Peptides against a protein of PDB entry 3J47. Designs and how they scored, part 40

Target 1, 121 residues: chain A of PDB entry 3J47
Amino acid sequence: IRLTNQLKSLKGLQSKLKDVVEYLDKVINKELPINHTILGKLQDVFNLLPNLGTPDDDEIDVENHDRINISNNLQKALTVKTNDELMVIYISNLVRSIIAFDDLIENKIQNKKIQEQRVKD
Target 2, 26 residues: chain B of PDB entry 3J47
Amino acid sequence: NAQYHLLVKQGDGLLTKLQKYGAAVR

## One batch from the design tools (peptide; aimed at target 2 V8)

Design b2_p27_3_s2 (made by RFdiffusion4, then SolubleMPNN; from b2_p27_3, 12 letters changed)
Fold by OpenDDE base, seed 2:
Structure b2_p27_3_s2 (fold): chain B 121 residues (1-121), chain C 26 residues (1-26), chain A 27 residues (1-27)
Amino acid sequence: as target 1 above (121 residues)
Amino acid sequence: as target 2 above (26 residues)
Amino acid sequence: LEEQIKLLEKQIRELLEKLDKKLAALR
C-alpha cells in the first residue's frame, strides 16, 4: 500500500512536470501568457517536496538507506531541473515585458512627434 | 548557475536602459 | 535547457542593441 501510493504520487508529479514543460514550451513559443497561479502552485509543490522526503529518524534498515539516498538524489536533481525551468520562464517573461515596454516607448515617441508636427502646422 | 546569473544581470541592465529611455521621453 | 538559455541570451542582446539604437536616435 505505501509503495503503491508513493509510485502514484511520483506518477502524478511526473505528469504535472510534463504539463509544466509543455506550458514552458508554449510560453517560450509566445503562445500563452504565464499563469501565475500555476507557477505559484508549482513553487509550493517544490518547497514541500524536501519536506515530504524527511524520513522520520526511526531505525530504517541499512539496505533501504541506499534506495532512500537514490530517491533523495533524484528529488534533488528534479528540484534543480525545475528551478532551472522556472528561471527560464522568469527570464522569458522579463524579455516579453521589456519588448512590450519598448513598444510603448516607441508609441509614445511617435505620438510626441505627431503632436510636435501639429503644433508647427 | 553562473550563466543564469549572467542572463539575469543582462536582463536587469536592459530594464535599467528601458527605464532611462522612458524617463528621457517624458 | 542550455540551448534555451543561449536563445534567451541572444534575444536579450538583440533587445539591448535595439534599445541602444533608439537611445542614439533621441540624442
Scores: peptide ipSAE 0.326, ipTM 0.854, DockQ to the pose 0.715
OpenDDE base, seeds 1, 3, 4, 5: peptide ipSAE 0.323, 0.314, 0.289, 0.294; ipTM 0.852, 0.852, 0.843, 0.845

Design b2_p27_3_s3 (made by RFdiffusion4, then SolubleMPNN; from b2_p27_3, 15 letters changed; failed a check: too like the target's own chain)
Amino acid sequence: LEEKIQLLENQIRSLTAKLEKKLAALR

Design b2_p27_3_s4 (made by RFdiffusion4, then SolubleMPNN; from b2_p27_3, 11 letters changed; failed a check: too like the target's own chain)
Amino acid sequence: LEEQIKLLEKQIDSLTAKLDKKLAAVR

Design b2_p27_4 (made by RFdiffusion4)
Pose (drawn by RFdiffusion4):
Structure b2_p27_4 (pose): chain A 91 residues (1-28, 36-48, 72-121), chain B 26 residues (1-26), chain P 27 residues (1-27)
Amino acid sequence: IRLTNQLKSLKGLQSKLKDVVEYLDKVIHTILGKLQDVFNLNNLQKALTVKTNDELMVIYISNLVRSIIAFDDLIENKIQNKKIQEQRVKD
Amino acid sequence: as target 2 above (26 residues)
Amino acid sequence: ELEEFEAQLEELKAELKEERAELEAEA
């Protein structure tokens, strides 16, 4: 789902660029200003990425903890299944 | 870095315990 | 042990959020 959403966003840019190129050919405004703003707003992320890296580490750790908890419950389920099998054999 | 490594080390320690439990179950 | 570790992670997360907010304000 996230991927489809990202593609939609990029599609708009691609189409928008084509339109802009055609517009410029024909010319040979508010949208242009808006685009410039967006441009000014990955390069910058470079410095910002430094912080993101720290936060990514924390979310990785959280995910690991959750995986451990899921493994615990999984062991319990496996034990219950074994007990059920033993009971069936006894029967 | 050292502080960050500390929390990472603890997380690894818990992971080891969980692995040991899985081995005992097997 | 998990509860104590999660509490330390929440504290670290809060500190990182404050540092990020400060840097964003400066930029």

Design b2_p27_4_s2 (made by RFdiffusion4, then SolubleMPNN; from b2_p27_4, 19 letters changed)
Fold by OpenDDE base, seed 4:
Structure b2_p27_4_s2 (fold): chain B 121 residues (1-121), chain C 26 residues (1-26), chain A 27 residues (1-27)
Amino acid sequence: as target 1 above (121 residues)
Amino acid sequence: as target 2 above (26 residues)
Amino acid sequence: QYDLLLKQLEKLREELEKEKQEFLEKL
């Protein structure tokens, strides 16, 4: 039962991760803004991943060791993929913040020039 | 992990610089 | 893909640094 629930949670995570990848591709292509709700859900999933990756040390069956290694490799691969996605989101937000700031600076420079021109007239 | 943390640290440094510059332009 | 993104971020940083320098020259 516990393993089946972990597999179901992992499948749910994989589906959400796929949706996030598709969203990230749209964000990279500048088709959509970053959704803070998607980011929050992804962070929540990432914070839950370590709790899924500690198999309680108490069921060392030798058949579980190979399954645990496969599960750990899959979880590691999913964690790497999730980290790469989070990185792309973070970079995209950073780039947007920089662009918005550059626009603010240019607007301030233009306003200063207009004010200096009004003082000369 | 290390490359991710380095990238996050660099990004946070850029955000901090951006915030300081925004405060200087206000 | 990541190397291209890093290169784009470096270019954006250089553009921001130029704009900052132009702002300082106008002050």
Scores: peptide ipSAE 0.219, ipTM 0.825, DockQ to the pose 0.027
OpenDDE base, seeds 1, 2, 3, 5: peptide ipSAE 0.205, 0.196, 0.251, 0.190; ipTM 0.755, 0.739, 0.844, 0.737; seed 3 fails the geometry check

Design b2_p27_4_s3 (made by RFdiffusion4, then SolubleMPNN; from b2_p27_4, 17 letters changed)
Fold by OpenDDE base, seed 2:
Structure b2_p27_4_s3 (fold): chain B 121 residues (1-121), chain C 26 residues (1-26), chain A 27 residues (1-27)
Amino acid sequence: as target 1 above (121 residues)
Amino acid sequence: as target 2 above (26 residues)
Amino acid sequence: QISLLEKQLEEKRKELEEEKKKFLEEL
C-alpha cells in the first residue's frame, strides 16, 4: 500500500512537472499567460509533500532508513527544481507585466501628442 | 538560492522604476 | 519632460529585454 501510494504521488508529481514545463515553454514563447490556479495547486502539492515523506515514528528497520534518506533527498531535489520553475514563471509574468505597462504608457503618450496636434490645427 | 534572490531583486527594481514612470505620466 | 521620460522607458525596456535574453541563454 505505501509503495503504491508513493508511486502514485511520484506519477502525479511527474505529470504536474510536465504540465509546468509545457506551460513554461509557452510562457517563454510568449503564447500564454500563467494560470495562477495551476501555480497555486502546485504550491499546495509541494507544501504537502514534506508531510507525506515524514514516516510516523513507527519502528522502521535500518534497511528502510537508507531508502527513506534517498527518497527525502530526491524529494528535496524535486522541490528545489519546482521552486526554480515557479520562479521562472513569476519572473516571466513580471516581465510581461512590465512590457504591457510600457506599451500602455507609450500608447498614452502617443494619444496625448495626437490630441495636442489636433488642438493646434 | 542566491541567483534566485538576485533575479527577484532585479525584477522588483524594474517594477519599481516602471511604477515611478507610470506615476510621472499620470 | 515627456521626451525624457520616453527615453528612460525605452532604456528600461532594453534592459529588460537583455535580461530576458540572458535568462533564455542560461536555460
Scores: peptide ipSAE 0.287, ipTM 0.854, DockQ to the pose 0.067
OpenDDE base, seeds 1, 3, 4, 5: peptide ipSAE 0.214, 0.313, 0.232, 0.235; ipTM 0.805, 0.862, 0.819, 0.816; seeds 3, 4, 5 fail the geometry check

Design b2_p27_5 (made by RFdiffusion4)
Pose (drawn by RFdiffusion4):
Structure b2_p27_5 (pose): chain A 91 residues (1-28, 36-48, 72-121), chain B 26 residues (1-26), chain P 27 residues (1-27)
Amino acid sequence: IRLTNQLKSLKGLQSKLKDVVEYLDKVIHTILGKLQDVFNLNNLQKALTVKTNDELMVIYISNLVRSIIAFDDLIENKIQNKKIQEQRVKD
Amino acid sequence: as target 2 above (26 residues)
Amino acid sequence: AELEAFEAELEAFEAELEAFEAELEAF
């Protein structure tokens, strides 16, 4: 789902660029200003990425903890299944 | 870095205990 | 017993992670 959403966003840019290129050919405004703003707003992320890296580590650790909890419950379920099997054999 | 490593080390420690429990179950 | 102690260690570690996250935000 996230991927489809990202693709839709990039699609808009691609179509938008084509339109802009055609517009410029024909010319040979508010949208242009808006685009410029967006441009000014990955490069900058470079410095900002430094911080993101730290946060990514924290969310990785959280995920690892959750995986451990899930493994615990999984072991319990496996034990219950074994007990059920034993009971069936006894029967 | 050292502080960050500390928390990472603790997380690894818990992971080891969980692995031991899985081995005992097997 | 070992599982209860391990869950307590997980809760304490999560509390440490929350405190560390708060420190990162403050930094």

Design b2_p27_5_s2 (made by RFdiffusion4, then SolubleMPNN; from b2_p27_5, 17 letters changed)
Fold by OpenDDE base, seed 2:
Parts: structure tokens; C-alpha cells; sequence
Structure b2_p27_5_s2 (fold): chain B 121 residues (1-121), chain C 26 residues (1-26), chain A 27 residues (1-27)
């Protein structure tokens, strides 16, 4: 039972990973726009993935080492790129919030001026 | 990196000004 | 005047943010 559930979960993860790869390929080919929500979820997945490059098994054949190193370097580069993109989105949302607060402040100043005029009349 | 730090610094400047305006409206 | 200068700085910041975003999309 436990092993069967783990295998089912792993197959489900593999299917989702395939869907993400297919989506990323469509984005690279400019068939679809970049979906920031998917990229954020992908980043979360990469952050939860144990670094596949724990060097603690001294016996991994040199040929597999190059593929693992390329995969880890690519994953790190993709994580950095995704982090930079998310940071730009975060700053953009922060600026939108600043504009909204500036408008709120102006509205409050105008309301105060209107009240002061009504007290003088 | 340098462009990012410049952008963050400009954002911080805007936040500081927003705080000053908020204090003037109180 | 002080508010107008603040708005101008926001617009300049937004412009630089868009330029930075474009550069990241080109990489």
C-alpha cells in the first residue's frame, strides 16, 4: 500500500512536470505568453526539490556527473531568472500601491480643504 | 545587479516621499 | 508643486521598471 501510493504520487508529479515542460516550450516558441502564476509555482517546485547535486555519493560515474551538473546549473540559472522576473512583478505591484496611496492622500487633502471652506462660509 | 539596486533605491525614495505626504495629511 | 514632482518621479520609475522588464524578457 505505501509503496503503491508513492509510485502513484511520483507518476502524478511526472505528468505535471511534462505539462510544465510543454507549456515552457510553447512560451519559448512564442505560441503562448509567459504566465507568471505558472512560473511562480515552478519556482516553488524548484525550491522544494532537494539540490540534486549533494555530492555525498562519491561513486556516481563521470558521464552522469556532467548531466547532473548541467541540470543543476540550468535549474539554478532558471531559478535566478524566475526570481528576477517575480521581483519585477513585485516592484510593479508596489508602485501601483504607491500610486493608489498617493491618490488617497490627495483625496483626503481635498476633503479637508472642502471642510475648512464649509466652516468659513 | 546594478540596475536592480538602482531600481530598488528609487522605489525606496518614492516610499519615503509617500510617508512624508501621509504625515502632512494627518 | 511637491506632489507634481512626486508624480513625475513615479512616472520615471515606472519607465525604468518597464525597461528593466524588457531587458529580462530579452535574456
Amino acid sequence: as target 1 above (121 residues)
Amino acid sequence: as target 2 above (26 residues)
Amino acid sequence: SEREEFHKQIEEFLKKLEEFKKKLEEE
Scores: peptide ipSAE 0.396, ipTM 0.867, DockQ to the pose 0.730
OpenDDE base, seeds 1, 3, 4, 5: peptide ipSAE 0.368, 0.374, 0.384, 0.363; ipTM 0.861, 0.862, 0.866, 0.859

Design b2_p27_5_s4 (made by RFdiffusion4, then SolubleMPNN; from b2_p27_5, 15 letters changed)
Fold by OpenDDE base, seed 4:
Structure b2_p27_5_s4 (fold): chain B 121 residues (1-121), chain C 26 residues (1-26), chain A 27 residues (1-27)
Amino acid sequence: as target 1 above (121 residues)
Amino acid sequence: as target 2 above (26 residues)
Amino acid sequence: SELEEFRKQVEEFLKQLEAFKEQLKAE
């Protein structure tokens, strides 16, 4: 049960990470604007998070004490998953900032070259 | 955790270099 | 040359990010 929930949480995180990377690739390719799709994918992950916590309805009468421990383990797994998601978002934003600044630097270099050519003419 | 911290450190290093390049272009 | 080196470093960082993603997929 605990390992299965951790594995399911990892699979959900993996799916979101895949989605975030696919989004980053689309942003790098200038196919999509940055903020709305990350938020949408975050929402998709949050919508998948509750589905990670539904015990498959295997008919075993788990005593009330085991339910509390399962709930706490689920909440902890969700917290860890949320932290990992925030970390992925941070890295994604960092990479985007680096790419945007690279483009800005290139544009400034080109503008300076154009100005220097105009002064020589 | 360790791989993540390494990746963040590498990203911060790239950001610092980017800031230096931005200052050199101005 | 300095800009090209910077781009190369960005590409390497992106490659490391993709490798980290694949590790998370393999888990």
Scores: peptide ipSAE 0.303, ipTM 0.826, DockQ to the pose 0.477
OpenDDE base, seeds 1, 2, 3, 5: peptide ipSAE 0.277, 0.297, 0.274, 0.312; ipTM 0.811, 0.827, 0.814, 0.828; seed 5 fails the geometry check

Design b2_p27_6 (made by RFdiffusion4)
Pose (drawn by RFdiffusion4):
Structure b2_p27_6 (pose): chain A 91 residues (1-28, 36-48, 72-121), chain B 26 residues (1-26), chain P 27 residues (1-27)
Amino acid sequence: IRLTNQLKSLKGLQSKLKDVVEYLDKVIHTILGKLQDVFNLNNLQKALTVKTNDELMVIYISNLVRSIIAFDDLIENKIQNKKIQEQRVKD
Amino acid sequence: as target 2 above (26 residues)
Amino acid sequence: LEEMREEIQEDIEEFQEKLEEFENELE
């Protein structure tokens, strides 16, 4: 789902660029200003990425903790299944 | 870095205990 | 196995508390 959403966003840019190129050919405004703003707003993320790296580490650690909890419950389920099997054999 | 490594080390320690429990179950 | 599981639960709680404290310090 996230991927489809990202593709939709990029699609708009691609179409938007085509339109802009055609517009410029024909000319040979508000949208242009808006685009410039967006441009000004990955390069900048470079410095900002430094911080994101730290935060990514934290969310990785959280995911690892969750995986451990899930494994714990999984072990319990496996034990219950074994007990059920033993009971069936006794029967 | 040292502080960050400390929390990472603790997380690794818990992971080791969980692995030991899985081995005992097997 | 029950003792090991209890120890693991306690460690998970202590580690989550330490992680929350670390997140607060980082913020």

Design b2_p27_6_s1 (made by RFdiffusion4, then SolubleMPNN; from b2_p27_6, 12 letters changed)
Fold by OpenDDE base, seed 4:
Structure b2_p27_6_s1 (fold): chain B 121 residues (1-121), chain C 26 residues (1-26), chain A 27 residues (1-27)
Amino acid sequence: as target 1 above (121 residues)
Amino acid sequence: as target 2 above (26 residues)
Amino acid sequence: LEKEREELRKEIEEFLKKLKEFEEKLK
């Protein structure tokens, strides 16, 4: 049961990760704004990841130590990958904000030029 | 790691230039 | 002003390119 749940959670994480990557591609291409719901779900998955690798303290049988270490290493690697994706999302938001501010600055420059031309006429 | 830090640093650089440009247009 | 804007635009384009390269490494 635990291994099947871990595999299901891993597949669910992989699917959500793919959805986030596809979403990031659309954000990079300026096709869509950040879906806060997808980001929230990714954060929830990230917050649940530590809970998938805590053996309940009551069954530390010494023969499972190597399997626990492999599971913890895989979970740590997935945590790093998820963190890197969250950071790509953050940077994509930053870039979008920068572009929006550049457009606002340009609009202000154009409006100023139009006013200066109207004062000369 | 290193590529991410480079991207963050570039984003911060762009933001700084944008702030300077916005101040020059005021 | 216009030169500084064009420099900012070029740096945005380079940054977007590097973002895409980073995203493709995470896939």
Scores: peptide ipSAE 0.414, ipTM 0.849, DockQ to the pose 0.637
OpenDDE base, seeds 1, 2, 3, 5: peptide ipSAE 0.413, 0.352, 0.410, 0.405; ipTM 0.842, 0.824, 0.844, 0.839

Design b2_p27_6_s2 (made by RFdiffusion4, then SolubleMPNN; from b2_p27_6, 12 letters changed)
Fold by OpenDDE base, seed 4:
Structure b2_p27_6_s2 (fold): chain B 121 residues (1-121), chain C 26 residues (1-26), chain A 27 residues (1-27)
Amino acid sequence: as target 1 above (121 residues)
Amino acid sequence: as target 2 above (26 residues)
Amino acid sequence: LEEQREELRKEIEKFLEELKKFEEELK
């Protein structure tokens, strides 16, 4: 049961990760704003990741120590990957904000030039 | 790690240039 | 002013390219 749940959670994480990547591609291409729902779901998955490697305190049999260490290492690697993706999302938002501000600055310059031309005429 | 730090640094550089440009347009 | 804008645009383009590379490494 535990391995099947971990595999299901991993597949769910992989699917969400793919959805995040596809979403990031759309953000990079300026096609969509950040889907806060996808980000929230990714954060929820991240918050659930620590729970996938906690053995319930009631079955610490010493023979499983190597399997627990392998599971913890895999979970740590997945946590790092998820963090890197969250960072890409954050940076993509930053870039979008920068572009939007550049457009606002350009609009302000154009409006100023139009006013200066109207004063000369 | 290293690529991420490079991207963050580039983003901060862009933000700084944008702030300077916005100040010059005021 | 225009030169500074064009410089900012070029830096944005480079940053978007590096973002795309980082995204492809995460796939």
Scores: peptide ipSAE 0.393, ipTM 0.842, DockQ to the pose 0.647
OpenDDE base, seeds 1, 2, 3, 5: peptide ipSAE 0.392, 0.347, 0.392, 0.389; ipTM 0.833, 0.822, 0.839, 0.834

Design b2_p27_6_s3 (made by RFdiffusion4, then SolubleMPNN; from b2_p27_6, 10 letters changed)
Fold by OpenDDE base, seed 5:
Parts: sequence; C-alpha cells; structure tokens
Structure b2_p27_6_s3 (fold): chain B 121 residues (1-121), chain C 26 residues (1-26), chain A 27 residues (1-27)
Amino acid sequence: as target 1 above (121 residues)
Amino acid sequence: as target 2 above (26 residues)
Amino acid sequence: LEEMREELRKLIREFLEQLEKFKEELE
C-alpha cells in the first residue's frame, strides 16, 4: 500500500515535470510566449531585489534618459542570467527526480525478489 | 541553445524509458 | 528486467555528463 502510493505520487510528479519540459520547449521554440505567470513571478523576484541601479537621492538634474537605459540593460542582463540559472536548477531537480525514481524501482525489485525467495523456502 | 535542446531531448528519452521500467515492475 | 535497468543507468549517466558540460559553459 505505502509503496504503491509513493509510485502513484511519483507518476504524478513525472507527468507534471513532462508538462513543464514541454512548456519550456514551446517557450524556446517561440511557439508560446514565456509563461506570464513564471515570468511575472520572476519579475516579482526582481522587483524584490534591491534596485541595483539607484545610487542615493542627491539632486542633480542630468538627463534621466541614458541612466534609465543603462539600468534597464543591467536589469535585462540580470534577468537573462537569473532565468538561465533557474533553468539549470530546474533541470537539476528533474534529474534528481529521475534518479530517485530509479532507486524506487530498484527497491521495489529487491523487495519482490526477497518475497519470492521467502515463498520458495 | 543547441546543447540545451539536446539535453532536453535526452531527458525526455530517459523519462520514457523510466516509465516503461516502472510499468514492467508493477 | 536487469538489462533494462542497466540501459536506464547508462542513459542517466549520459544525461548527467551532458548536464555537467552545460554547467561548465554557463560558468
């Protein structure tokens, strides 16, 4: 019973992971816009990151346009870098889930062999 | 880009084999 | 069953090796 429930949960996780991979492939292929929810959450994380482009408030009227472009380029570069890092973390978690599934299968095989041996004795 | 796509395809192949294995162990 | 397990382990190793190469390119 417990092992069967774990296998069912793992199958559910696998299905969800497949859906995420398929989604990532569609985003990479530009077939779907980047999930506004994932991008929105990433944007929220970036909005919670201290604005790395505000040196402290002191009054000098000099051309707000070029500083906004540099800040936007830095924020864009940081956004791309963070997206790539999150992607690597995601893939690493996928691999870890696959390994954990292989181990679960192996443990199930071993338990079955032990039961078959006990029935023959 | 190309390496990432290759990695994703290989991961999908592995996932498919893992599903077959999980079905055979049932 | 054992052969299929060994093939799965081989594929896991190959996938992990590609992940390491991808990590090295991002560093």
Scores: peptide ipSAE 0.334, ipTM 0.854, DockQ to the pose 0.635
OpenDDE base, seeds 1, 2, 3, 4: peptide ipSAE 0.362, 0.312, 0.377, 0.306; ipTM 0.862, 0.844, 0.863, 0.846; seeds 1, 2, 3 fail the geometry check

Design b2_p27_6_s4 (made by RFdiffusion4, then SolubleMPNN; from b2_p27_6, 10 letters changed)
Fold by OpenDDE base, seed 4:
Structure b2_p27_6_s4 (fold): chain B 121 residues (1-121), chain C 26 residues (1-26), chain A 27 residues (1-27)
Amino acid sequence: as target 1 above (121 residues)
Amino acid sequence: as target 2 above (26 residues)
Amino acid sequence: LEKEREELRKEIEEFLEKLEEFKKKLE
């Protein structure tokens, strides 16, 4: 049961990670704003990931220790990978905000130039 | 790790320059 | 002002390129 739940959670994480990558691609392509709901669900999955690797203290059979360590290392590697993906999302949004502000600044400069020209005429 | 920190630092630099430019246009 | 804007634009382009490179490493 636990291994099947871990595999199901891993598949769910992989699917969500794929959805996040697809979302990142759309954000990079300026097609969509951040879906805060997807990001929140991803954060929730990450907050739950450490809990999927904690054996309840009551069934540490020594023969499972190597399998648990491999699972924890894989989970840690996946956590790092998705943290990196979340960071790419964050930076992509920062860049989008920067571009939007640059456009606003340019519009303000153009409006000032138009007003100055109207005062000279 | 290092490439990520460099990227974040560049984004922060851009934001700072954008803020300065916005202040100069006011 | 215009020079400072053009510098900001160039830095945005360089930053976008590095983002794309970083994305390709995560794929």
Scores: peptide ipSAE 0.416, ipTM 0.852, DockQ to the pose 0.662
OpenDDE base, seeds 1, 2, 3, 5: peptide ipSAE 0.369, 0.352, 0.403, 0.405; ipTM 0.833, 0.828, 0.847, 0.841; seed 3 fails the geometry check

Design b2_p27_7 (made by RFdiffusion4)
Pose (drawn by RFdiffusion4):
Structure b2_p27_7 (pose): chain A 91 residues (1-28, 36-48, 72-121), chain B 26 residues (1-26), chain P 27 residues (1-27)
Amino acid sequence: IRLTNQLKSLKGLQSKLKDVVEYLDKVIHTILGKLQDVFNLNNLQKALTVKTNDELMVIYISNLVRSIIAFDDLIENKIQNKKIQEQRVKD
Amino acid sequence: as target 2 above (26 residues)
Amino acid sequence: LEEEREEIQEDLEEFEEELEEFEEELE
């Protein structure tokens, strides 16, 4: 789902660029200003990425913890299944 | 870095204990 | 197995508290 959403966003840019190229050919405004703002707003993320790296580490650790909890419950389920099997054999 | 490594080390320690429990179950 | 599981749960709770504290310190 996230990927489909990202593609839709990129599609808009691609179409938008085509339109802009055609517009410029014809000319040979508000949208242009807006685009420039967006441009000014990956390169900048480079410095900001330094901080994102730290936060990514924290969310990785959280995920690991969750995986451990899930494994614990999984072991209990497996034990219950074994006990059920034993009971059936006794029967 | 040392502080960050400390928390990472603790997380590894818990992972080891969980692995030991899985081996005992097997 | 029950004792080892309880020890893992206790350590897990302590580790979650330390992770929350670390997140606060990082913020």

Design b2_p27_7_s1 (made by RFdiffusion4, then SolubleMPNN; from b2_p27_7, 9 letters changed)
Fold by OpenDDE base, seed 5:
Structure b2_p27_7_s1 (fold): chain B 121 residues (1-121), chain C 26 residues (1-26), chain A 27 residues (1-27)
Amino acid sequence: as target 1 above (121 residues)
Amino acid sequence: as target 2 above (26 residues)
Amino acid sequence: LEEEREEIRKELEEFLKKLKEFKEKLE
């Protein structure tokens, strides 16, 4: 049961990671705004990932230790991968904010020049 | 990791320059 | 002011290029 739930959660996480990559691609291409709800759900999945690898300290045979280590390594690898994807989202947002602020500054400069010209006329 | 930290530092540098420019235009 | 803006634009273009290269590594 626990292994099946871990595998299901892992498949769910992998699917969500794909959705996030697809979302990131759309954000990079300026096609869509950031969905904070997707980001929050990913964070929740990540906060649950450490708990998916904690064996509750009750008597499960030495033969499962290798499978637990493989599962933990895979969870860690997925955690790293999604962290990297979240970082790409963050950078993409930063870039968008920088561009928007540059455009705002330019608009302000143009408006100031127009006002100065109207005072000279 | 290292490439990411480099990208973040470059973004922060750009943001700082943009903030200074915005203050000069004010 | 215009020179400082052009510097910001140039650095932004370089940043976008590196972001694309980073994206290609994650794919």
Scores: peptide ipSAE 0.398, ipTM 0.832, DockQ to the pose 0.677
OpenDDE base, seeds 1, 2, 3, 4: peptide ipSAE 0.337, 0.356, 0.366, 0.415; ipTM 0.806, 0.820, 0.832, 0.843; seed 4 fails the geometry check

Design b2_p27_7_s2 (made by RFdiffusion4, then SolubleMPNN; from b2_p27_7, 10 letters changed)
Fold by OpenDDE base, seed 4:
Structure b2_p27_7_s2 (fold): chain B 121 residues (1-121), chain C 26 residues (1-26), chain A 27 residues (1-27)
Amino acid sequence: as target 1 above (121 residues)
Amino acid sequence: as target 2 above (26 residues)
Amino acid sequence: LEEEREEISKELKKFLEELKKFKEKLE
């Protein structure tokens, strides 16, 4: 059960990482706006990932101290990885906000130029 | 960690310049 | 104004490249 859960968690994380990466690439390429719902679901999955590596407290046969340490180390590593991914998502959102603001500034400049031209005519 | 902090610092610099530009366009 | 915009665009491009490298490191 533990190894299967760890493998499932790792596969789930790997799939989610791939999806995040693909999503971030689409965002960088301006192909898609941030879907906040997808981002929220990603965050929820990431918040649950640390728990996916926790054996249900009900099946912890106390006798395997070494396996508990390996599980805790994996959970810590997954938590760090999850935090790093959340940081990448945050930075990507920041970049998008900057791009959107640059476009808004340009639009404002263009509108101002059009108004100045109309006053001269 | 160091690469992340550098990236954050670069983002903050860009944001600051963007804010200045936004103020100059007002 | 245009020079400042070009500078912002250049910095944005650099930031995107660093973000890409950071992403590749997390993969």
Scores: peptide ipSAE 0.402, ipTM 0.829, DockQ to the pose 0.657
OpenDDE base, seeds 1, 2, 3, 5: peptide ipSAE 0.379, 0.354, 0.354, 0.390; ipTM 0.814, 0.815, 0.816, 0.821; seed 1 fails the geometry check

Design b2_p27_7_s3 (made by RFdiffusion4, then SolubleMPNN; from b2_p27_7, 10 letters changed)
Fold by OpenDDE base, seed 3:
Structure b2_p27_7_s3 (fold): chain B 121 residues (1-121), chain C 26 residues (1-26), chain A 27 residues (1-27)
Amino acid sequence: as target 1 above (121 residues)
Amino acid sequence: as target 2 above (26 residues)
Amino acid sequence: LEKEREEIRKELKEFLEQLKKFKEELE
C-alpha cells in the first residue's frame, strides 16, 4: 500500500513536469506568451527542490554527471533571469505608485486653490 | 547587477522627493 | 513647489527609459 501510493505520486509528478516542459518549449518557440503564474510556481518548485547537486557519494556513472551539472547551471541561470524579470515588475509597480501619488498631490493642490477662491468670493 | 542597483537608487530618490513634496503640500 | 514637481517628472521619465532598456536586454 505505501509503496503503491509513492509510485502513484511520483507518476503524477512526472506527468506534471512533462506538462511544464511542454509549456516552456511553446514559450521558447514564441507559440505562447510567458505566463507569470506558471513561472512563479516553477520557481517555487525549484526553491523547494533540495539542491539536486548534493553529491550523494554513491557511484552514478560519470557520463550523467556532466548532464546534471549543465542542468544545474541552466536552472541557476533561469532562476537569475526570473529574479531579474520579477525585479522589473517590482520597479514598474513602484513607478505606478509614484505616478499615482503625484496625481493625488496635484488633485490636493487644485482642491486647495478652489477652496481659497471660494473664500475670496 | 550594477544597472539594477542604479535603477533602485533612482527610484528611492524619486520616492524621497515625492514624500517631501507631499509634506510641503499638507 | 512646481519646480520640485517638474524635477520628479523628469527623473521619472529617465527611470522609465532605463527600465525599458533593461526589459529589452532581458527579452
Scores: peptide ipSAE 0.375, ipTM 0.835, DockQ to the pose 0.748
OpenDDE base, seeds 1, 2, 4, 5: peptide ipSAE 0.359, 0.370, 0.436, 0.364; ipTM 0.831, 0.833, 0.857, 0.832; seed 4 fails the geometry check

